# Designs tried in a protein design run: peptides against a protein of PDB entry 5D63. Part 97

Target 1, 292 residues: chain A of PDB entry 5D63
Amino acid sequence: SLRRGIYHIENAGVPSAIDLKDGSSSDGTPIVGWQFTPDTINWHQLWLAEPIPNVADTFTLCNLFSGTYMDLYNGSSEAGTAVNGWQGTAFTTNPHQLWTIKKSSDGTSYKIQNYGSKTFVDLVNGDSSDGAKIAGWTGTWDEGNPHQKWYFNRMSVSSAEAQAAIARNPHIHGTYRGYILDGEYLVLPNATFTQIWKDSGLPGSKWREQIYDCDDFAIAMKAAVGKWGADSWKANGFAIFCGVMLGVNKAGDAAHAYNFTLTKDHADIVFFEPQNGGYLNDIGYDSYMAFY

## One batch from the design tools (peptide; made by RFdiffusion4, then SolubleMPNN)

Design b2_p17_3_s1 (from b2_p17_3, 10 letters changed)
Fold by OpenDDE base, seed 3:
Structure b2_p17_3_s1 (fold): chain B 292 residues (1-292), chain A 17 residues (1-17)
Amino acid sequence: as target 1 above (292 residues)
Amino acid sequence: SKLERMLQRLLEFIASL
């Protein structure tokens, strides 16, 4: 079953993703097929899937950028009915915005069925062009039409997954205590993480004994990421992943404060030194405390 | 509280530098 999370949703037949046109928050904004760039933030193409309690395999899909929801126009079962962005809430009872999402017959891709109409999200004619029509269309769960099959690429991690990634890392002290601040985290590409670091002014900040040293740099980076998240996305119910660690060296005679993020596959953490913008697999310290 | 513990650990860290 599909987990709660943020997804990039790509057609199984052509290199096209589900895109909210211009990222507009206006009711009735078309959802269309659009090209994407792998390993980047595709700003208008990220969707938060929120599972509906006590309704099997059923979700709302909130566009991360606009904060609006995937909506089947008038809930119509007619083939070719527009799929648009529309204002809503995560746990709405409006069947126009409720989507049953289950594996297709190929076991890898998903189909997206409107809960009310029982029609499926369809990339019309498999058109790979930017702005191609996405509509509700008749179908069945077992048919193999790639126009109605979608890959859900997970772009976020749960707090439990983040905790597991930390636990696998060899640079964790025996006295480690982690403090989880949020439930779901968008994981940024390193290029974006670095850009936030650059824009924060930290590259030009001067290390000063006690008054602005390692802890100040690490906290400033986390604050910069938090602000970037708030300024960039209109959807709620998630955070941007950026951790702070306190660590001690092997000799036990030196301590350091630093940041960390997750690797592309979300399986491991990588350390980030906010004093120089470096990514390291070994920062020379074992963490005894983290918050993220 | 959770926050209190975090702050205490941070303060201890800062004091140790």
Scores: peptide ipSAE 0.031, ipTM 0.647, DockQ to the pose 0.117
Fold by OpenDDE base, seed 4:
Structure b2_p17_3_s1 (fold): chain B 292 residues (1-292), chain A 17 residues (1-17)
Amino acid sequence: as target 1 above (292 residues)
Amino acid sequence: SKLERMLQRLLEFIASL
């Protein structure tokens, strides 16, 4: 079953993603097919899937950028019914905004069925052009029509997944204590992470003994990421992944504070030095404390 | 020690969230 998380939803037939047009939060904003760039933030194309308690395989889909929800217009079962962004809540009972998401017959892609109408989210005519219509359309779960099949590429990690990634890293001290601050984290591409670092002013910040040293840099980076998240996304219920670690060197005679993020495959962590913007697999310290 | 101070400060930071 599909896990709670943030997804980039791509058509199985053509290189098109489910896009909220212009990222607009206005009710009735069209959801359309649009091109995307791998390994980047596709701003209008990220969807938080929130599972509905006690309703099997059923979710709301909140557009991360707009904070609005995928909505089948009037809940109509007619083929060609518009799918739009509309205000809503994560645990709504409105069947216009409830989507049953299950594996398609190919075992890799998903189909997205409106809970009420039982029609499916359809990239009309498999049109790969930007702005192509996405609509509710008649279908069945076992049909192979790629117009109604979607890959759900997970763009976030749960706190448990992050914890697991940390735990398998060789640069963790035996006394390690981790503090989990949130439940679900959008994982940024390094390019975006670096841009946040640049925009924070940290590249121009001066190291000063005690008053602005390693811990200040690391905390400033986390604060910058937090602010970036708040300023960038209207959806709630997730955070942006950026960790802070305290570490001790092998000799035990030096300590350091630094950041870390997750690799693209979400399986590992990579260390980030906020004093120079470098990414390292080994920062020369073993972490005894982290919060993220 | 510096290490202990760093830890304490960050723990306080976490608690303030």
Scores: peptide ipSAE 0.042, ipTM 0.690, DockQ to the pose 0.781; fails the geometry check
Fold by OpenDDE base, seed 1:
Formats: C-alpha cells, structure tokens, sequence
Structure b2_p17_3_s1 (fold): chain B 292 residues (1-292), chain A 17 residues (1-17)
C-alpha cells in the first residue's frame, strides 16, 4: 500500500519522470515525460499523493510546484487521452482526478489507474524524449508493459518517521522532548539546504553575546527554510524538513542551539551548524529538546 | 493554538540556556 507522501515518479523502462510541463498552474497543462537529475530537486516532477478515505489504494496527485492535480481529460477511456494538470482539491470526488495506485506484477514498480475510466497512466511508446506524451491507455494490472509501470521514489517523511530517525541517533539526551510541528516533510538534498542557508544572509551574520547567538542562528535558519518552502511551492499539506535542537555537552556545563536534517535514506539525522554551514554527525552536544 | 503553546515551551527552554 502506497503511503501518503511526496514522490518523484520515474518510468520503469526509461530514465524519464512524470513532469508537469513548465510547472504551469494553467488548467490543461500537459503532463509529460522528462529527464531528471538524481539527488536534486526536480522542481516540476514532485507529486503529493493524498489517500482518499474509504477508497482503497486511491489517491489524488498534486503537483508540488503548481498546486494543480493530475487530471485525465474528460475522464475519457480512449487510449491516448491526455493527462494534464488541472485545478482541484486533495479530497475531490471528481473521478478525473482520482488514481488507484498499486504494485505492478514485478513487485517493485506501481501502476497508476484512473478511478473512473480504469485506464492507466502510460508513457506513450516508452519515449524517453523531453516532452514525451503521457496519456491514459488501456491495460491490465498484471501486464508487464514498462510504459505503464512507475517507480515511486519517496521524497518526504512523515512526522513518525522523523521521530524514529531522531530516536536512533546516539546524541540524544535522556531527558529529550520532541515537538512535532507538521505531518509530512519534504527532505531536501544538502546542496539545496545549503543554498537556502546562503541566501538567508546567515553566512554574513555576526555572533553577538545573547543578542544574536546560537538560538538566533538556529531559528533564523528554520525561518529561512519555511519561507523558501512557501515561496517555492504552491501545494499545501506538507512542510520542508528543518529541525531545531537544544543540546547540552557531556560535561553539562555548556548548551547549544543548532539545526538538523535527514540523511538521504531518511533513516538518520545529520546536524547542521547555522553559524558556519557545516554538516556533522556529532556536533558535541546531546539534544534535550527539538522542534521540527 | 497548539503551535503557539509549543513555541512558548520552546522559548522557556531557550531561556534556560
């Protein structure tokens, strides 16, 4: 069963991802196959899958960038029917925007079936070219045609998954209290996280006793990431992962405030020092409080 | 709000540093 989350959706046959053309929010914008770069933000190729209550394995797919939804044009069952971005809502009853997503016969990839038409999202002719047509096409769940098979690369974590990653880290104090602010988090590559840090002006900020010290740096980074998220994405229902921690050293005579994010595999956290932009596995403090 | 209460607790922790 596919979990709620943000996915990069890649064709099983060719190195092409499901792309909303130009990231446009206009109704009827084509969804197409497009090349992608691993371990980067593929801006027009991220989709928030929202499960529909009481409808098994069925989701809406919201483009993160445009805030529009994957839509089968007129809900037509004809092979070659356009799949477009269109305005919608996460829990719509419009069958043009409802997609049943289940494992394919290979047990690794998924197929994406329109709830109404029962046709499948198809990379037409398996074309690997940028701008290749994606359409509704006839098919069955058990067919092995890679034109209709998609890998769902999870780009986000739930609050529970983040909590679990923190709990596994050895640099957590016995008195630790975590405060979860959101339910689902887009996890950024370090390069993007660092760029946000640079753009925030923090690299040029001067440490000053009490008036602008470790807590101010850490909170400023959190705020910068929040602003970046709001400015970059039109979809709702998720946040950008950036945590703040308060920690105490082993001697118990010094405290520090710092940031943290998740590793690429989402299994662990890595500490981020907003005063210098460094990533560390050990920042020299054990966290007694976090919010994220 | 819940968020405001969480922030208040955060501020109390920060003050203890």
Amino acid sequence: as target 1 above (292 residues)
Amino acid sequence: SKLERMLQRLLEFIASL
Scores: peptide ipSAE 0.024, ipTM 0.573, DockQ to the pose 0.111
Fold by OpenDDE base, seed 5:
Structure b2_p17_3_s1 (fold): chain B 292 residues (1-292), chain A 17 residues (1-17)
Amino acid sequence: as target 1 above (292 residues)
Amino acid sequence: SKLERMLQRLLEFIASL
């Protein structure tokens, strides 16, 4: 079953993703097929899937950028019915915004069925062009039509997944204590993470004994990421992944504060030095505390 | 609280520098 999380939703037939046109928060904004760039933030193409309690395999889909929800216009079962962004809530009872999402017959892709109409999200004619119509269309769960099959590429991690990634890292001290701040985290590409770092002013910040040293840099980076998240996305219910660690060296005679993020496969962490913007697999310290 | 525990660890770290 599909887990709660943020997804990039890509058509199984053509290299097109489900895109909220212009990222607009206006009711009735078309949801369309659009090209995407791997390993980048595709701003209008990220969707938070929130599972509905006690309704099997059923979700709302909130556009991360606009904070609006995938909506089948008037809940109509007619083939060709527009799928739009519309204001809503994560746990709505409005069947126009409830989507049953289950594996297709190929076992890899998903189909997205409107809960009320029982029609499926369809990339009309499999059109790969930017702005191609996405609509509700008649179908069945076992049908092989790629117009109605979608890959759900997970762009976030749960706190448990983040915890597991940390636990796998060899540079964790035996006394490690982790403090989880949120439940779900959008994982940024390093390029985006670096850009936030650059925009924060940290590259030009001067290290000063105690008054602005390693802990200040690390906390400033986390604050910058937090602000970036708040300023960039209108959806709620998730955070941007950026950890702070406190570590001690092998000799036990030096400590350091630094950041960390996750690798693209979400299986491992990578350390980030906010004093120079470097990514390292080994920062020379074993973490005894983290918060993220 | 959670925050207090985190802050305490941070303060301990700072003191160790």
Scores: peptide ipSAE 0.025, ipTM 0.613, DockQ to the pose 0.116; fails the geometry check

Design b2_p17_3_s2 (from b2_p17_3, 10 letters changed)
Fold by OpenDDE base, seed 2:
Structure b2_p17_3_s2 (fold): chain B 292 residues (1-292), chain A 17 residues (1-17)
Amino acid sequence: as target 1 above (292 residues)
Amino acid sequence: SRLERMRRRLEEFIASL
């Protein structure tokens, strides 16, 4: 079954993603096919899938940027019915905004069925052009039509997945204690993470004994990421991944505060030095505390 | 706990960097 998370949803037939046009929060904003750039934040193409309790394989899909929800217009079962962004809530009972999402017959892609109408989200005619119509369309779970098959590229991690990534890292001290602050985390590309660092003013900040040293740099970076998240996205129920660690060196006579994020495949962590903006697989310290 | 005592000891070094 599909896990709760943030997804980039890509058509199985052509290089198009499900896009909320212009990221608009207006009711009735078209959801369309649009090109995307790999390994970047595709701002209008991220969707938070929230599972509905006690309804098997059924979700709401919230656009991360606009905070609006995928909505089948009037819940109509007619082929060609518009799919739009519309105001809603994560646990709505409105069948226009409830989507059953299960594996297609190929075992890799998913199909997205409206709970009420039983029609499927369809990239009409498999059109790869920007702004191509996405609509509800008749279909079956077992047919091979790529117009109705979608890859769900997961762009977030749960707190449990983050915890697991930390646990398998070789630079964790035996005294390690982790503190989880949120439930789901959008994982940023390094380029975006670095840009937030630059915009924070940290590259020009002066190290000063005690009053502005390693812990201040690390906390300032986390605060900058938090503010960036709040200023960038209208959806709720997720955070931006940016960890703070305290570590001790191998000799046991020095400690450091630093940041960390996740690798592209979300399987490992990478350390980030907020005093110089460097990414390292080994920062020279073993972590005895983290919060993220 | 033993681990917490060790952690507190290590935290003393955070000021050095």
Scores: peptide ipSAE 0.035, ipTM 0.639, DockQ to the pose 0.110
Fold by OpenDDE base, seed 5:
Structure b2_p17_3_s2 (fold): chain B 292 residues (1-292), chain A 17 residues (1-17)
Amino acid sequence: as target 1 above (292 residues)
Amino acid sequence: SRLERMRRRLEEFIASL
């Protein structure tokens, strides 16, 4: 079953993703096929899938950028019915915005069926052009039509997954205690993480004994990421991943505060030094505390 | 606890830097 999370949804047949046109929050904004760039933030192409309690395999899909929801126009079962962004809520009862998402026959891709109409999200004619129509279309769960098959590339991690990644890292102290602040985290590409760091002013910040030292840098970075998240996305129910760690050196006579993020595959963490913007697999400290 | 005492010591190290 599909887990709650943020997904980049890519067509199984052509290199096109489900895109909310211009990221507009207006009701009726077309959802279209659009090209994407791997390992970047595709701003209008991220969707928060929220599972509906007690309704098997059924979700709302909220566009992260606009905060609006994938909506089958009038809930019509007619082939070619527009799929649009529309205002809504995560746990709506509106069948126009409820989507049953299950594995396709190939076992890798998913199909997206409207709960009410039983039609499927379809990249019309498999058109790879930017702005190509996405519509509700008749179909079956078992057919092999790539127009209705979608890869769900997970762009977020749960708190449990983040915890597991930390636990696998060799630079965690035996006394480690982690404090989880949120439930789901968008994981940023390093390039974006670095850009936030640059824009924060931290590269020009001067280390000063106690008044602005390692903990201030680390907390400032986390604050910058948090603000970036709030300013960038209209959807709720998730956070941006940026951790703070406190660590002790091998000698046990020095401590440091630093940041960390997740690797591309979400399986491991990488340390980030907010004083110089460096990414390190070994920062020279073992973490005894983190919050993220 | 012993653990808490250890943590406090480590926190003091950060504060001293």
Scores: peptide ipSAE 0.034, ipTM 0.633, DockQ to the pose 0.114
Fold by OpenDDE base, seed 3:
Structure b2_p17_3_s2 (fold): chain B 292 residues (1-292), chain A 17 residues (1-17)
Amino acid sequence: as target 1 above (292 residues)
Amino acid sequence: SRLERMRRRLEEFIASL
């Protein structure tokens, strides 16, 4: 079954993603097919899937940027009914905003069925053009029509997944203690992470003994990422991944504070040095504490 | 605890970096 998380939702037939037009929070904003750029933040194309308790395979889909929800207009079962962004809540009972999401017959892609109408989210005519209509359309779960098949590319990790990634890393001290601050984390591309770092002012910050040293840099980076998240996204219920670690060197005679994020596949962590903006697989320290 | 003592010792090193 589909897990709670943030997804980039791509059509199985053409290189088009589910896009909330202009990221607008206005009720009735069209959801459309739009091109996307891999390994970047596709700002209007990220959706938080929140599973509905006690309703199998059923979710709300909240647009991260707008904070509005995928909505089948009037819940109509008519083919061609518009799918729009609309105000809502994560655990709504409004069937216009409830989507049953299950594997398609190909076992890789998903179909998105409106809970009430039983119609499916359809990229009309498989149109790959920007702004192509996405609508509710008649269909069946076993039908092979790629217009109604979607890849759900996970863009976030749970705290448990992050914890597992940390645990797999060889640069963790035997005394390690991790402290989890949130439940779900959007994982940023390095380019975005770096841009936040640049915008934070840290590149121009001077190291000063104790008063502004490694821990200050690391905490400032985390704060900058947190603020970026708050300023960038209207949806709630997730954080932006940016960890802080304290580590000790192999000799046991020096300690350091630094950041870390996750690799693209979310399987591993990569260390980030906030004093110079570098990414490293080995920062020269073994972590004995982290919070993220 | 031994662990606590170790952590305290390690924390002192952060001041140098």
Scores: peptide ipSAE 0.036, ipTM 0.642, DockQ to the pose 0.086
Fold by OpenDDE base, seed 4:
Structure b2_p17_3_s2 (fold): chain B 292 residues (1-292), chain A 17 residues (1-17)
Amino acid sequence: as target 1 above (292 residues)
Amino acid sequence: SRLERMRRRLEEFIASL
């Protein structure tokens, strides 16, 4: 089944993603097909899928940017019914905002069925143009129509997945203790992570003995990412991934504080030096403590 | 604990970096 997480939802037939028009939080804002740029933050095209307890394969879909939810207008079963952003809650009982999401017959893509109407999210006519209509439409689970098939590109990790990525890294000390601060993390492209670092002022910050040294840089980066998240997204229930580590070198005569994030495939961590903005697979230290 | 004492000892090295 589909895991809880943040997804970029891409049509299986054309290079178009499910987009909340202008990222607007207004009730009734159209959800449309729109082009996207791989390996970037597609701001209006990220959706937090929250599984509904005790309802198999059923979710709400919260637009990360607007904080509003995918909504089938009036829950109508008529083909061509508008799909819009609308205010809601993650665990709503409103069937207009409940979506059963399961694999299509091709075994790779998903179909998105409204829980109440049993119609499917449809990129009307498979139109690849920006602003193309997305609507509820009649269909079946086994139908091969790519207008109703969607790839769910997962853009986040759970705390457990992050923990697993850390655990398999070779630069973890035998005394390691990790502290998990959140449950789900949006993983940023390095370019975005770097831009946050630049905008934080850290590149111009002066290292000073004790008063502003490695721990201050690492914590300042974590704080900058947290603030960026709060300022950028209206949805709740997730964090932005940015870890802090304390590590000791192999000789055991030096320690360091630094950051880390996850690789694109979410399988590994990569170390980030907040004093110079560098990404490293080996920062020269083995972590004995992390919080993220 | 022994582990906590060890961590604190290692943390002392952070002062120089």
Scores: peptide ipSAE 0.038, ipTM 0.650, DockQ to the pose 0.112

Design b2_p17_3_s3 (from b2_p17_3, 10 letters changed)
Fold by OpenDDE base, seed 4:
Structure b2_p17_3_s3 (fold): chain B 292 residues (1-292), chain A 17 residues (1-17)
Amino acid sequence: as target 1 above (292 residues)
Amino acid sequence: SRLERMERRFLEYIASL
């Protein structure tokens, strides 16, 4: 079954993603097909899928940017019914905003069925143009029409997944203690992570003994990422991944504070030095403490 | 809260270094 998380939802037939037009939070904002750029933040095209307790394979879909939810207009079963952004809550009982999401017959893509109407999210005519209509449309789970098939590209990790990535890294000290601060994390591309670092002022910050040294840089980066998240997204229930580590060198005679993030495939961590903006697979320290 | 306790523990640890 589909895991809770943030997804970029891409049509199986054409290079188009499910897009909330202009990222608007207004009720009734059209959800449309739109082009996307791989390995970037596609701002209006990220959706937090929240599983509904005790309802198999059923979710709300919250637009990360607007904080509004995917909504089938009036819950109508008529083909061509508009799919819009609309105010809501993660665990709503409104069937207009409840979506059953399961694998299609091809075993890779998903279909998105409205819980109430039993119609499917459809990229009308498979139109690849920006602004193409997305609507509820009649269909079945087993038919192969790519207009109703969607790839769910996971853009986030759970705290457990992050913990697992840390645990398999070779640069973790035997005394390691990790502290999980959130439940779900949007994982940023390095380019975005770096831009936040640049905008924070850290590149121009002066290292000063004790008063502004490695721990200050690492915490400042964490704070900058947190603020960026708060300022960028209206949805709740997730954080932006940026970890802080304390590590000791192999000789045991030096310690350091630094950051880390996850690799693109979310399987591993990569270390980030906030004093110079560098990414490293080996920062020269083994972590004995982390929070993220 | 759990988060507050974790944050406090971390801050105390950092201060001890």
Scores: peptide ipSAE 0.025, ipTM 0.511, DockQ to the pose 0.082
Fold by OpenDDE base, seed 2:
Structure b2_p17_3_s3 (fold): chain B 292 residues (1-292), chain A 17 residues (1-17)
Amino acid sequence: as target 1 above (292 residues)
Amino acid sequence: SRLERMERRFLEYIASL
């Protein structure tokens, strides 16, 4: 089963992603195929999949940027019916906004079926051009038509996955305590993480004994990421990943506060020094405590 | 609460430095 999470949804046949045109929150905004840039935030192309309780393999899909939901116009079963952004809620009963998502016959891609109409999300004619029509179209679960097959590239981690990544890291103290603040986290590319750091003013901040030292830098970075998240996205139900750690050195005679994020594959953590903007696999401390 | 535990642990750690 598809896990709850934020996905970049890419066509199996051509290098096109499911895009909410202009990121508009207006009802009826077209959802279209559009090119994307790997390893970047594709602002209008991120979708939060929320599983519906007691309805097998069925989700709502919320656009992160607009806060609106994928909607089959009038729930029509006619081939070529528009798929649009429309206001909604995560646990709606409106079948126009309920999507059954299961693996295709190839075992790697998914198909997206409207719960009510039983038609499938289709990149019409497999058109790779920007603005290409995405529509409901007749189909079956077992056919191999790439117009209706989609790769779900997960761009977020659950709190459990983050916890597991931390647990795998060798720089964790035996007395470690972790505190989970949210349930699902968008993981940023390092370039975006660094830009937030730059915009926060931290590069120009002066270290001062106790009054503005390592813990202040680390907390300021987390606050900056939080604000960036709130200012950037209209959807709710997720956070932006940015952790704070307190660590002790091997000798046990020095402590430090720092940040951390996740690697691209989400399997490991990488440490971030908010005093200089550096990324490190080994920051020289073992974490006693983290919150994220 | 979880938040209270976080705050307590953080303060304890900082105080131990």
Scores: peptide ipSAE 0.027, ipTM 0.515, DockQ to the pose 0.111
Fold by OpenDDE base, seed 3:
Structure b2_p17_3_s3 (fold): chain B 292 residues (1-292), chain A 17 residues (1-17)
Amino acid sequence: as target 1 above (292 residues)
Amino acid sequence: SRLERMERRFLEYIASL
């Protein structure tokens, strides 16, 4: 079953993703097929899937950028019915915005069925062009039509997954205590993470004993990421992943504060030094405390 | 506690970073 999370939703037949046109929050904004760039933030193509309690395999899909929801126009069962962005809520009872998402017959892709109409989200004619129509279309769960099959590329991690990634890292001290601040985290590409760091002013900040040293750098980075998240996305119910760690070296005669994020596959953490913007698999310290 | 000792080290050695 599909887990709660943020997904990039890619067509199984052509290199096209589900895109909210211009990221607009206006009711009735077309959802279209659009090209995407791997390992980048595809701003208008990220969707928060929120599972509906007590309704099997059924979700709302909130566009991260616009904060609006995937909506089948008038809930119509007619083939070719527009799928648009529309205002809504995560746990709505509006069947226009409820989507049953289950594995297709190929066992790797998903189909997205409107709960009310029982039609499927369809990249019309498998058109790979930017702006191609996405519509509700008749279909069945067992059909092999790639127009209605979608890969759900998970772009976020739960707090539990983050915790597990930390626990697997060899640079965690035996006395480690972690403090989880949120439930679901968008994981940024390093390029985006670095850009936030650059824009924060930290590259120009001067290390000063106690008054602005390692902990200040690390906390400033986390604050910058938080602000970036708030300024960039209209959807709620998730955070941007950026951790702070306190660590001690092997000799036990030095301590450090630093950041960390997750690797692309979300299986491991990578350390980030906010004083120089470097990513390291080994920062030279074992963490005894983290919050994220 | 061990954690307390580590916290003290953090406070003591942060100036050397």
Scores: peptide ipSAE 0.028, ipTM 0.571, DockQ to the pose 0.133
Fold by OpenDDE base, seed 1:
Structure b2_p17_3_s3 (fold): chain B 292 residues (1-292), chain A 17 residues (1-17)
Amino acid sequence: as target 1 above (292 residues)
Amino acid sequence: SRLERMERRFLEYIASL
């Protein structure tokens, strides 16, 4: 089953992703095929999949940028029915906004079926051009038509997955205590994480003994990421991953506060030094506390 | 606790960075 999370949804046939046109929050905004850049934030192309309790394999899909939901216009079963962004809620009962998402016959891609109409999200004619029509279309689960097959590239981690990544790291102290602040985290590319750091003013901040030292830098970075998240996305129900750690060195005679994020594959953590913007696999400290 | 002792050490032995 597809896990709750934020996904970049890419067509299985052509290099096109499901895009909310202009990221607009207006009801009826077209959802279209659009090109994308791997390993970047594709702003209008991120979707929060929220599983519906007690309805197997069924989700709402909230556009991260607009905060609106994927909606089959009038719930019509007619081939070519528009798929649009529309206001909604994560646990709606509106079948126009309920999508059954299961593996296709190839075992890698998914098909997206409207719960009510039983039609499928279709990149019409497999058109790879920007702005290509995405519509509800007749289909079956076992068809091999790539117009209706989609890769779900997971862009987020659950708190449990983050916890597991931390636990695998060799620079975690035996006395480690972690505090989970959220349930699902968008994981940023390092380039985006660094840009937030730059925009925060931290690169120009002066280290001062006790009054503005390592803990202030680390907390300021987390605050900057939080603010960036709030200012960038209209969807709710997720956070931006940025952790704070307290660590002690091997000799036990020095301590440090620093940040961390997740690697691209989400399997490991990487340490971030907010005083210089560096990413390190070994920051020279073993963490005894984190919150994220 | 061990954690509390480490937190105290953090306050006492903060790195120069």
Scores: peptide ipSAE 0.033, ipTM 0.584, DockQ to the pose 0.162; fails the geometry check

